# Peptides against a protein of PDB entry 3V4L: the designs that were tried, part 237

Target 1, 386 residues: chain A of PDB entry 3V4L
Amino acid sequence: GQPLAKDKVALLIGNMSYWEHPKLKAPLVDVYELTNLLRQLDFKVVSLLDLTEYEMCNAVDEFLLLLDKGVYGLLYYAGHGYENFGNSFMVPVDAPNPYRSENCLCVQNILKLMQEKETGLNVFLLDMCRKRNDYDDTIPILDALKVTANIVFGYATCQGAEAFEIQHSGLANGIFMKFLKDRLLEDKKITVLLDEVAEDMGKCHLTKGRQALEIRSSLSEKRALTDPVQGAPCSAEALVRNLQWAKAHELPESMCLKFQCGVHIQLGFAAEFSNVMIIYTSIVHKPPEIIMCDAYVTDFPLDLDIDPKHANKGTPEETGSYLVSKDLPKHCLYTRLSSLQKLKEHLIFTVCLSYQYSGLEDTVEEKQEVNVGKPLIAKLDMHRGL

## One batch from the design tools (peptide; made by RFdiffusion4, then SolubleMPNN)

Design b2_p23_7_s1 (from b2_p23_7, 10 letters changed)
Fold by OpenDDE base, seed 5:
Structure b2_p23_7_s1 (fold): chain B 386 residues (1-386), chain A 23 residues (1-23)
Amino acid sequence: as target 1 above (386 residues)
Amino acid sequence: MTELVSTASLSAQTSYEPRPGFL
C-alpha cells in the first residue's frame, strides 16, 4: 500500500533582521511560500520569523513535542549559518559578531532528538551558507546518532560554499526555494524530488557553478511529502498534538465594537506567520451627524515593541506586510504585530475612535479596551524560562 | 541585471576571495 504518515509536522524558521549581521530578504518570501505549499500537503506548519537564540530553542522544543512514532517531521531554516566539522549551525537574530556554537543551534542535536521520537521521516531543509566559521574552533561532542533509514538533508549549497538570494527591486525567493517550490507538490520519493531540484538548479544559468544543492540521505523507504496522513487520531497523544497545533494557529475572532456616539467598528485579525499578525479596523456604521471618524489601535503590550509610527497604516504594505495584502479587506487601517512570540500576557490593546460632529469644531474621542487573549504562537508561551 | 547576493555574514571580515577553481 502507499506509505501513511501518522501525522505531518513542519517548523519553518526565517531569520532576516539580524542585530549584528547583514540583513536578509529572501527568508520572508521563502517561509511564506513553503508554508502554503506544506499546508496543501496536510502538514501542521509553524512558521516563525526573526527568532532569538532562546526563541529558536523553544520553537524547536515545541516542534519536538509534536513528533512521535511514524510522524513526518520537516525542519526548514533560512538565515545565516555555518558548518564546522560536519555540524550545521543555525544563527539566531541576536547572535553576536562573531558568533560561536554556544550562540547557535546545532542541527545534528535536533536530529538526535527527532530520532528518539521514532519518526517516520525526518527532513531538514537548510537554506544557509555552509562556510566554516574560523572564529569557532569548538568541536561539539555530539552523541552518536542512531542508525536510522528515515533521514533526508537538503542543503541549499555545497559544503564550504555560500547560499545566494536574488537581488530584485521587489520580493524574491532565495535560490533554493525558487526551484524547490516548483516541485514540492510532486508525488515522488523526497530524495528523487530533491535530485530533480538539484538538476533544475544545475541547468539555470544564474546558479550553474555558483550554488548547487547537496542531498544527504539514509532514506531506504519510498517516503514522499504527499504521503497521506493516517485517518482520525486514535491516540491521546495524537489528540494532544492536534490541540497544541490548533492553539498555535488560533486567530482572535473578528468583532464589531459599538461606540456611544453610534459608530460601529469592525476589528479583524489575519495571520501572516505563526508569530506575525495583522490587525485591521474599519468603520462599518457612522451616524449622519458624524462628519469624520477614524479608529486607531494603541496601548499594545510593551513586550511587542510596537512603534506607533508603524501602526494604523492605510495599506498593509506600509506596515511591511507584502504577502497577505491581497487576502486582507480593503479600506482599513492596518497594524502589523511581528513578534507575537514575545507576548507574555494577553493581547490587550485600546481601540480609540476619534470623531467630529457636524457644526462642532472640537474632535471627540471614545476608547474601548479589547482583550483577545493569546493569539497564534503566543498560546505556546515560548517565553517560559526567561 | 539579476544579481546574486551572498547570504554569508562572515565574508566582510574574512577577505577570503574565493580561489578561482573550486567549481
Scores: peptide ipSAE 0.262, ipTM 0.617, DockQ to the pose 0.258
Fold by OpenDDE base, seed 1:
Structure b2_p23_7_s1 (fold): chain B 386 residues (1-386), chain A 23 residues (1-23)
Amino acid sequence: as target 1 above (386 residues)
Amino acid sequence: MTELVSTASLSAQTSYEPRPGFL
């Protein structure tokens, strides 16, 4: 019979905004597009951008809590990375220059932990460079992996090689995602699908002799990303997994704020990623005596590191939100919260209404404090490891 | 021009300028 997944869970990490390393661009688009594709495949997807070492460890730990017997686990990483002695290291955004294994997450350690969960399938998609780091002489003493025959690695590049992104005047995929996205929905054994992606990359004149996909697999069964999830979650663990995933994706409800001047503001929320939310404000009612009126958001928690220069923009794109802008309402002011994983407490902020009456030169301000609880990934107490 | 940029951080980024292919 066709294999069935008990459930399907994916963690996607895209690191771009490195502190001490060159900034990347492709991980933004790649994580977003892969998230949408995996959702069409009935994956529970957690998508995270720009994680520190601590935040990456916590994201992996939370991902491992979602894994159980017969669950399909997929880890995607796009960012800086290296490979020493066949061990792959994902580089956090706060990694020092030079970084070492002690500053990075070892993928083979994650694989070991996934094998302990008795998963039905373990897929790693590593969109990073695989060059040796000559600043790291550490040989990780990894315990021998169990013979589970359910492991697939898709490396964006060959051993010792670089991965590339496409630089254009706009947003573009990395090379791996450019080809992967066209085939990811195909009902094929995952190793066959990746082999076809490798052939497509090999036919491309841009990548020929520069980047080639490497597949490493022990997968003995015909398992596909298209494999159906077993019916309604009957186990307590499956219910917990569904609830945990739902919590990590729960947006605040849209609110209508009423000001004393008679202005009504719609406050709305949109998810770009599990740790990235857009807040938008729109004037839904304005008394005719008010000639100008704007609704700003301010006084965000310091943990979110919100630059006021990038808040309250007339377009989503001016906030750095290029992907969800088509799904957002028009004629708003937009603010992008890109670090929701740092939020320890409730998201409390101020909505400031600035307005002017007809025939008065002075602007008037009214303020309302808003508490939206813990949005998205902030509902996962990723901080409980200290 | 489609430019490929390496995601390598520790090695000097060899910007492989794609030769201007006449498309």
Scores: peptide ipSAE 0.250, ipTM 0.624, DockQ to the pose 0.210
Fold by OpenDDE base, seed 3:
Structure b2_p23_7_s1 (fold): chain B 386 residues (1-386), chain A 23 residues (1-23)
Amino acid sequence: as target 1 above (386 residues)
Amino acid sequence: MTELVSTASLSAQTSYEPRPGFL
């Protein structure tokens, strides 16, 4: 019969805004596009941008809580990385220069933990450089992996080689995602799909002799990303998994705020990623005696590090929200919250209505505090130290 | 010209200027 997945879970991490390293651009687009494709494949997708070491560890731990016997697990990483002695290291945004294995996440350690969950399929898509780090002499003592015959690695580049992104004046994919996205929805064994991606990359004049996909697999069964999820979750474990995923994806409900002057504001929320939310405000009713009226959001929690100069923009693009801007309502003020994983408390902020009456020179302000609870990934409390 | 930038962080950024001649 066709293989069935008990469930499908993906963790996608895109690191770009490094503190001590060159900033990247492609991971933004790559994580977003891959998220949308994997959702079409019935994956439960957690998508995270710009994680510290600690935040990456917690994201992996939360991902492992979604894994169980016969579940398909997919880890995608786009960012800086290295490979020492056949071990792949993902570099967090707070990593020092130079970084070492102690500052990074070892993919083979994650694989070991996935094997303990008795997963049905383990897919790693590593969109990072695989050069040796000569500043790290650590030889990882890896325990022998179990013989599970269900592992697939897709490396964006060859061993000891670099991965590349396209510098364009706009948004562009990394090289790996550019070819992967065209094949990802195909009903093929995952190793066959990746082999076709490798052929497509090898035909491209830009990448020929610079970057080539490497496939490493022990996959003995014909498993595909298209494999259907097994019917209704009857187990307590399946219910827990569904609840855990749902927590990471719950947006605040849209609110209608009423001010004393008779102005009504709609406050809306949109997810760009599991840790990135856009707030938008619109005037839905205005008394005729009010000639000018704007609704600003302010007084955000300090943990979010929101610069007021980047808040309350007339377009989503001015906030850096280039990917979801088409799906947002027009004629709002927009604010992008890009670090929801840092939020320790409830998201409480102020909506400030600034308005002017006809025939008065002075602006009037009214304020309302809004509590939206913990949005998206903030429900998982990824900032809680062990 | 489409410029490829390495995602390598520790190696000197080899800006591969395309050598004139591989069209």
Scores: peptide ipSAE 0.245, ipTM 0.624, DockQ to the pose 0.195
Fold by OpenDDE base, seed 4:
Structure b2_p23_7_s1 (fold): chain B 386 residues (1-386), chain A 23 residues (1-23)
Amino acid sequence: as target 1 above (386 residues)
Amino acid sequence: MTELVSTASLSAQTSYEPRPGFL
């Protein structure tokens, strides 16, 4: 029979906004597109952008809590990275220059922890450079991995080589994701699927002799990303996993705010990623005596580091949100909260209505405080221990 | 032309060409 997954869980990390290293562009698009594809494959997807070392550790810990016997685990990483002594290191956005293993997450350590969960399948998709870091002389003493015969590594590049992104005037995928996305939904053994992706990459004139996919696997069973999830969660552990995932993906409910002047504002929320939310405001009712009015969001928690210059934009794109703009309501003001993992408390902010009466030159302001609790990933308290 | 940009963070500027030792 076709293998069954007990459940399917994916953690996708895209690091781009490095403090001490070159900024990347592809991880934004790659994480977003992969999230949408894995959701079509019935994966529970946690998608995170621009994580610090501490936030990456916590994201991995929360991912490991979603894993159990027979669960399919997929880890995708796009960002800076290196490989020393056959160990892959993912570089956090706050990593120093130069970084070392002590500043980075070792993928093989994550694999060890996944093997302790008795997972049905472990897939690592590593869209990073695999150059040696000569500034890191540490030899990680890794414990011997268990022989689980359920492991697949897809490396975007060969050992000692670089991964590339396509520099266009617009958003573009990394090289690996460009080819992976075209095959990912195919009902094939994951190693066969990745081999076809490697062939497609090898046929491309841009990538030929520059970047090649490496597949490393110990996979004894015909497991595919298309493998159906075993029916209704019958175990307490499966219920806990479903609740934990749902908790991390709960958006605030849309609100209708009523101001004293009689203006009504719709406040809405959309997830771009598990740690990135778009707030949008629209005027749904305006008294005829009010000639002009706008609804701004302000007074965000300082932990979110919201630049007012990027808030309250007439388009999602002006906030830096290029991906979800088609799914958002039109004719709003948009604000992008890109770091929900930093939120220590409830998301409290002010909706400020600025308006003008017919025949008055002066603008009037009314304010309402809004508490939306902990949206999305902020419910996991990824800052716990700072 | 589609340009490929490396995602390498550490510049290989350690090509210290050994200064030719003046004998």
Scores: peptide ipSAE 0.273, ipTM 0.629, DockQ to the pose 0.190

Design b2_p23_7_s2 (from b2_p23_7, 10 letters changed)
Fold by OpenDDE base, seed 3:
Structure b2_p23_7_s2 (fold): chain B 386 residues (1-386), chain A 23 residues (1-23)
Amino acid sequence: as target 1 above (386 residues)
Amino acid sequence: MTELVSTAAPSATTSYAPEPGYL
């Protein structure tokens, strides 16, 4: 019969805004596009941008809680990385320069933990450089992996080689995602799909002799990303997994705020990623005696590090939200919260209505505090150990 | 010119790909 997945879970990490290393651009688009494709494949997707070492560890731990016997696990990483002695290291945004294995996440350690969960399939898509880190002489003593015959690595590049992104003024994919996205929905054994992606990369004149996909697999069965999820969750563990995923993706409900002047504000929320939310405000009712009014959001929790200069923009793009702007309502003020994993408390902020009456030169302000609880990934309390 | 930027740290090797016409 066709293989069945007990469930399908993906963790996607895109690191771009490095503190001590060159900033990247492609991981933004790559994580977003891959999230949308994997959702069409019935994956439960957690998508995270710009994680510290501690945040990456917690994201992996939460991902491992979503894994169980016969579950398909997919880890995608786009960012800086290296490979020492056949071990792949993902570099967090707070990694020092130079970084070492102690500052990074070892993919083979994650694989070991996935094997302990008795997963049905383990897929690693590593969109990072695989050069040796000459600053790290640590030989990782890894425990021997179990022979599970269900492992697939798709490396964006060859061993010891670099991975590339296309730098231009606009949005672009990394080289690997550019080719992967065109085939990802195909009903093929995952190793056959990746082999076709490797052929497509090999035909591209820009990629030829610079970057080539490497496939490492022990996959003995004809498993595909298209494999159907086994029907209704019959186990307590499957229910817990579904609830845990749903918790990480719950947006605040849209609110209608009423001010004393008679202005009504619509406050709305949109997810760009599991840790990135857009807040938008619009005037839905204005008394005729009020000639101008705007609704600003302010007084965010300090843990979010919201610069007021980047808040309350007339377009989503001015906030740095280039991907979801088409799905947002028009004629709002927009604010992008890009670090929801840092939120320790409830998201409490102020809506400030600034308005002017006809025939008065002075602006009037009214303020209303809003508590929206813990949005998206903030519900997982990824910082409870700090 | 389409610039390929390496995702290697600490130094991205920028390689200029020649003509922009084939992307």
Scores: peptide ipSAE 0.160, ipTM 0.602, DockQ to the pose 0.206
Fold by OpenDDE base, seed 1:
Structure b2_p23_7_s2 (fold): chain B 386 residues (1-386), chain A 23 residues (1-23)
Amino acid sequence: as target 1 above (386 residues)
Amino acid sequence: MTELVSTAAPSATTSYAPEPGYL
């Protein structure tokens, strides 16, 4: 019979906004596109952008809590990386220059921990460079991996080679994601699917002789990303997994705020990623004596590092939200919260209504504090231990 | 024109951050 997954869980990490390294662009689009595809494949997807070392460790730990016997686990990483002695290192955004193994996450260590969970399938999709880091002389002594015969690595590039992005009109895709997305929904053994992606990449004149996909597999069974999830979650562990995933994806409810002047605003929330939320405000009622009014959001928790210059924009794109703009209501002011994993407390902020009466030159302000609890990934308390 | 940009972080010894090779 066709293999069944007990469940399907994916962690997608896209690191772009490096402190001490060149900024990337592709991970934004690639994590978003892959998230949407994996959701169509019934994966529980956690999608995270711009993680520090500590935040990456916690994201991996939370991902490992979602894994259990017969669960399909997929880890995707897009960002800076290196490979020393056949060990792959994912580089956090706070990594020093030069970085070393002690500043990075070893993929083979994550694999070891995934094997301890008795997973049904382990897929690693590594969209990073595989150049040697000559500043890291550490030879990781990895314990012998268990013979689980359920491991697949898709490397975006060959050993010792670079991975590339295609930049066009300010947006970029990784070369790997460009070809992967066209085949990811196919009902094929994952190694066959990746081999076809490798062929497509090899036929492309842009990538020919520059980047080639490498597949490393011990997968002995015909397992596909399309494999159906086994029935209703009946185990306590499956219920916990579903609750934990649901918590990481719970948006605040939309609010109607009423001001003393008689203006009513709608406050709404949208998820771009598990750690990225768009807040939007719109005027839904205005008394006729008020000629102009705008509803701004301000006074965010300092941990979120919100620059007021990028808040309260007339378009989602002006906030840096290019991907979800089609799904947002029009004629709002938009604010992008890009670091929800840093939120230690409840998300409390101020809605400031600025308005003008007919025949008065002075603007009037009214303020209302809003508490939306812990949105999205902030419910997992990924900061625990700081 | 479609430009390929490497996602490699420059190693710290190259005082010249290689300009992202706009190809």
Scores: peptide ipSAE 0.181, ipTM 0.604, DockQ to the pose 0.232
Fold by OpenDDE base, seed 2:
Structure b2_p23_7_s2 (fold): chain B 386 residues (1-386), chain A 23 residues (1-23)
Amino acid sequence: as target 1 above (386 residues)
Amino acid sequence: MTELVSTAAPSATTSYAPEPGYL
């Protein structure tokens, strides 16, 4: 019979906004497009941008809590990285220059922990460079991996080689995701699918002799990303997993705020990623005696590091949100919260209404405090260890 | 010309490639 997944869980990490290293662009688009494709494949997807070392460790721990016997686990990483002695290291955004293995996450350590969960399939998609880091001569003493015939690595590049992004004026994929996205929905054994992606990449004149996909697999069974999830969650563990994922993806409910002047504001929320939310405000009712009115959001928790200069924009794109702008209501003011993993408390902020009456020169202000609880990934309390 | 930027750190290697025909 066709293999069945007990469940399907993916962690996608895209690191771009490095503190001490060159900034990247492709991980934004790559994580977003891969998230949408994996959701069509019935994956529970956690998608995270710009994680520190500590935040990456916590994201991996939360991902491991979603894994169990016969669950399909997929880890995708796009960002800076290196490979020393056959071990792959993902570089967090706060990594020093130069970085070492002690500042980075070892993928083989994550694989060890996934094998302890007795997963049905382990897929690693590593969209990072595989060059040696000459600043790190540390030989990691890794515990021996269990012999499990269920591991697949898709490396965006060959051993000792670089992975590339296309520097374009607009949004562009990394080279690996450009080809992966066209085949990811195909009902094929995952190693066959990746081999076809490697062939497509090999036909591209840009990447020829610069980047080639490498596949490493122990997968003995015909398992595909299209494999159906076993029916209704029959186990207590499956119910817990579903609840944990649902908590990490719960948006605040849209609100209609009523001001004393008779203006009504719609306050809405949209997820761009598991740690990135857009707040939007629109004036849905205005009394005829009010000639001008604007509704803006302010007084965010300090943990979110929201620059007021980037808040309350007339377009999603002006906030840095280029991907979800088509799905958002038009004619709003938009604010992007890009670091929800940093939120320790409830998301409390102020909605300010500035307005003018016909025949009065002075502007009037009204304010309402809004508490939306812990949105999205902030429910997992990724900071509980500090 | 399309610029390929390496995702290697600490130094990104910039490679100039001829413009990709949009596939």
Scores: peptide ipSAE 0.158, ipTM 0.604, DockQ to the pose 0.201
Fold by OpenDDE base, seed 4:
Structure b2_p23_7_s2 (fold): chain B 386 residues (1-386), chain A 23 residues (1-23)
Amino acid sequence: as target 1 above (386 residues)
Amino acid sequence: MTELVSTAAPSATTSYAPEPGYL
């Protein structure tokens, strides 16, 4: 029969806004597109952008809590990286220059921990460079991996080679995701699917002789990303997993705010990623005596580092939200919260209504505080232990 | 021309980003 997954869980990390290293562009699009595809495959997807070392460790720990016997685990990473002595290192956004293994996450350590969970399938999709880091002379003492015969690595590039992104004037995928996305939904053994992706990359004139996909697998069974999830969660562990995932993806409910002047504001929330939320405001009722009014969001928690220059924009794109703008209501003011993992407390902010009466030159302000609790990934308290 | 940019973090000493290979 077709193999069954006990469940399917994916952690996707896209690091692009490096502090001490060149900024990337592709991870934004790659994580977003892969998230949507994996959701169509019934994966529980946690998607995270721009994580520090500490935040990456916590994201991996939370991902490992979602893993159990027969669960399919997929880790995708897009960002800077290196490979020393056959160990793959994912580089956090706060990594120093030069970075070393002590500043990075070792993929083989994550694999060890996944093997302890007795997973049904372990897939690593590593969209990073595999060049040696000559500033890191550390040889990690890794414990011997178990012989689980359920491991697949898709490396965006060959050992010792670079991975590339397409620099266009617009949004573009990394080279790996550009080809992976076209095949990801195919009902094929994951190693066969990746082999076809490798062939497609090899046919492309842009990538030929520059980047080639490497597949490393120990997969004794016909496992596919399309494998159905075993029915209703009958185990306590499956219920816990479903609850943990659901908590990490719970948006605040839309709110209707009523101001004393008789203006009504709709406050709405949309997830771009598990740690990125768009807040949008719209005026749904305005008394005729009010000629102008705007509803701004302000007074965000300092931990979110919200630049007022990028808040309250007339388009999602002006906030840096280029991907979800089609799914958002039109004619709002938009604010992008890109670091929900930093939120230590409840998301409390102010909605400020600025308005003018007909025949008065002075602008009037009314304010309402809004508490939306811990949205999305902020429920996991990824800051705990700092 | 589509420019491919390496996702390698250049070490601080290699000031030469390889010239963007114009493709």
Scores: peptide ipSAE 0.177, ipTM 0.612, DockQ to the pose 0.228

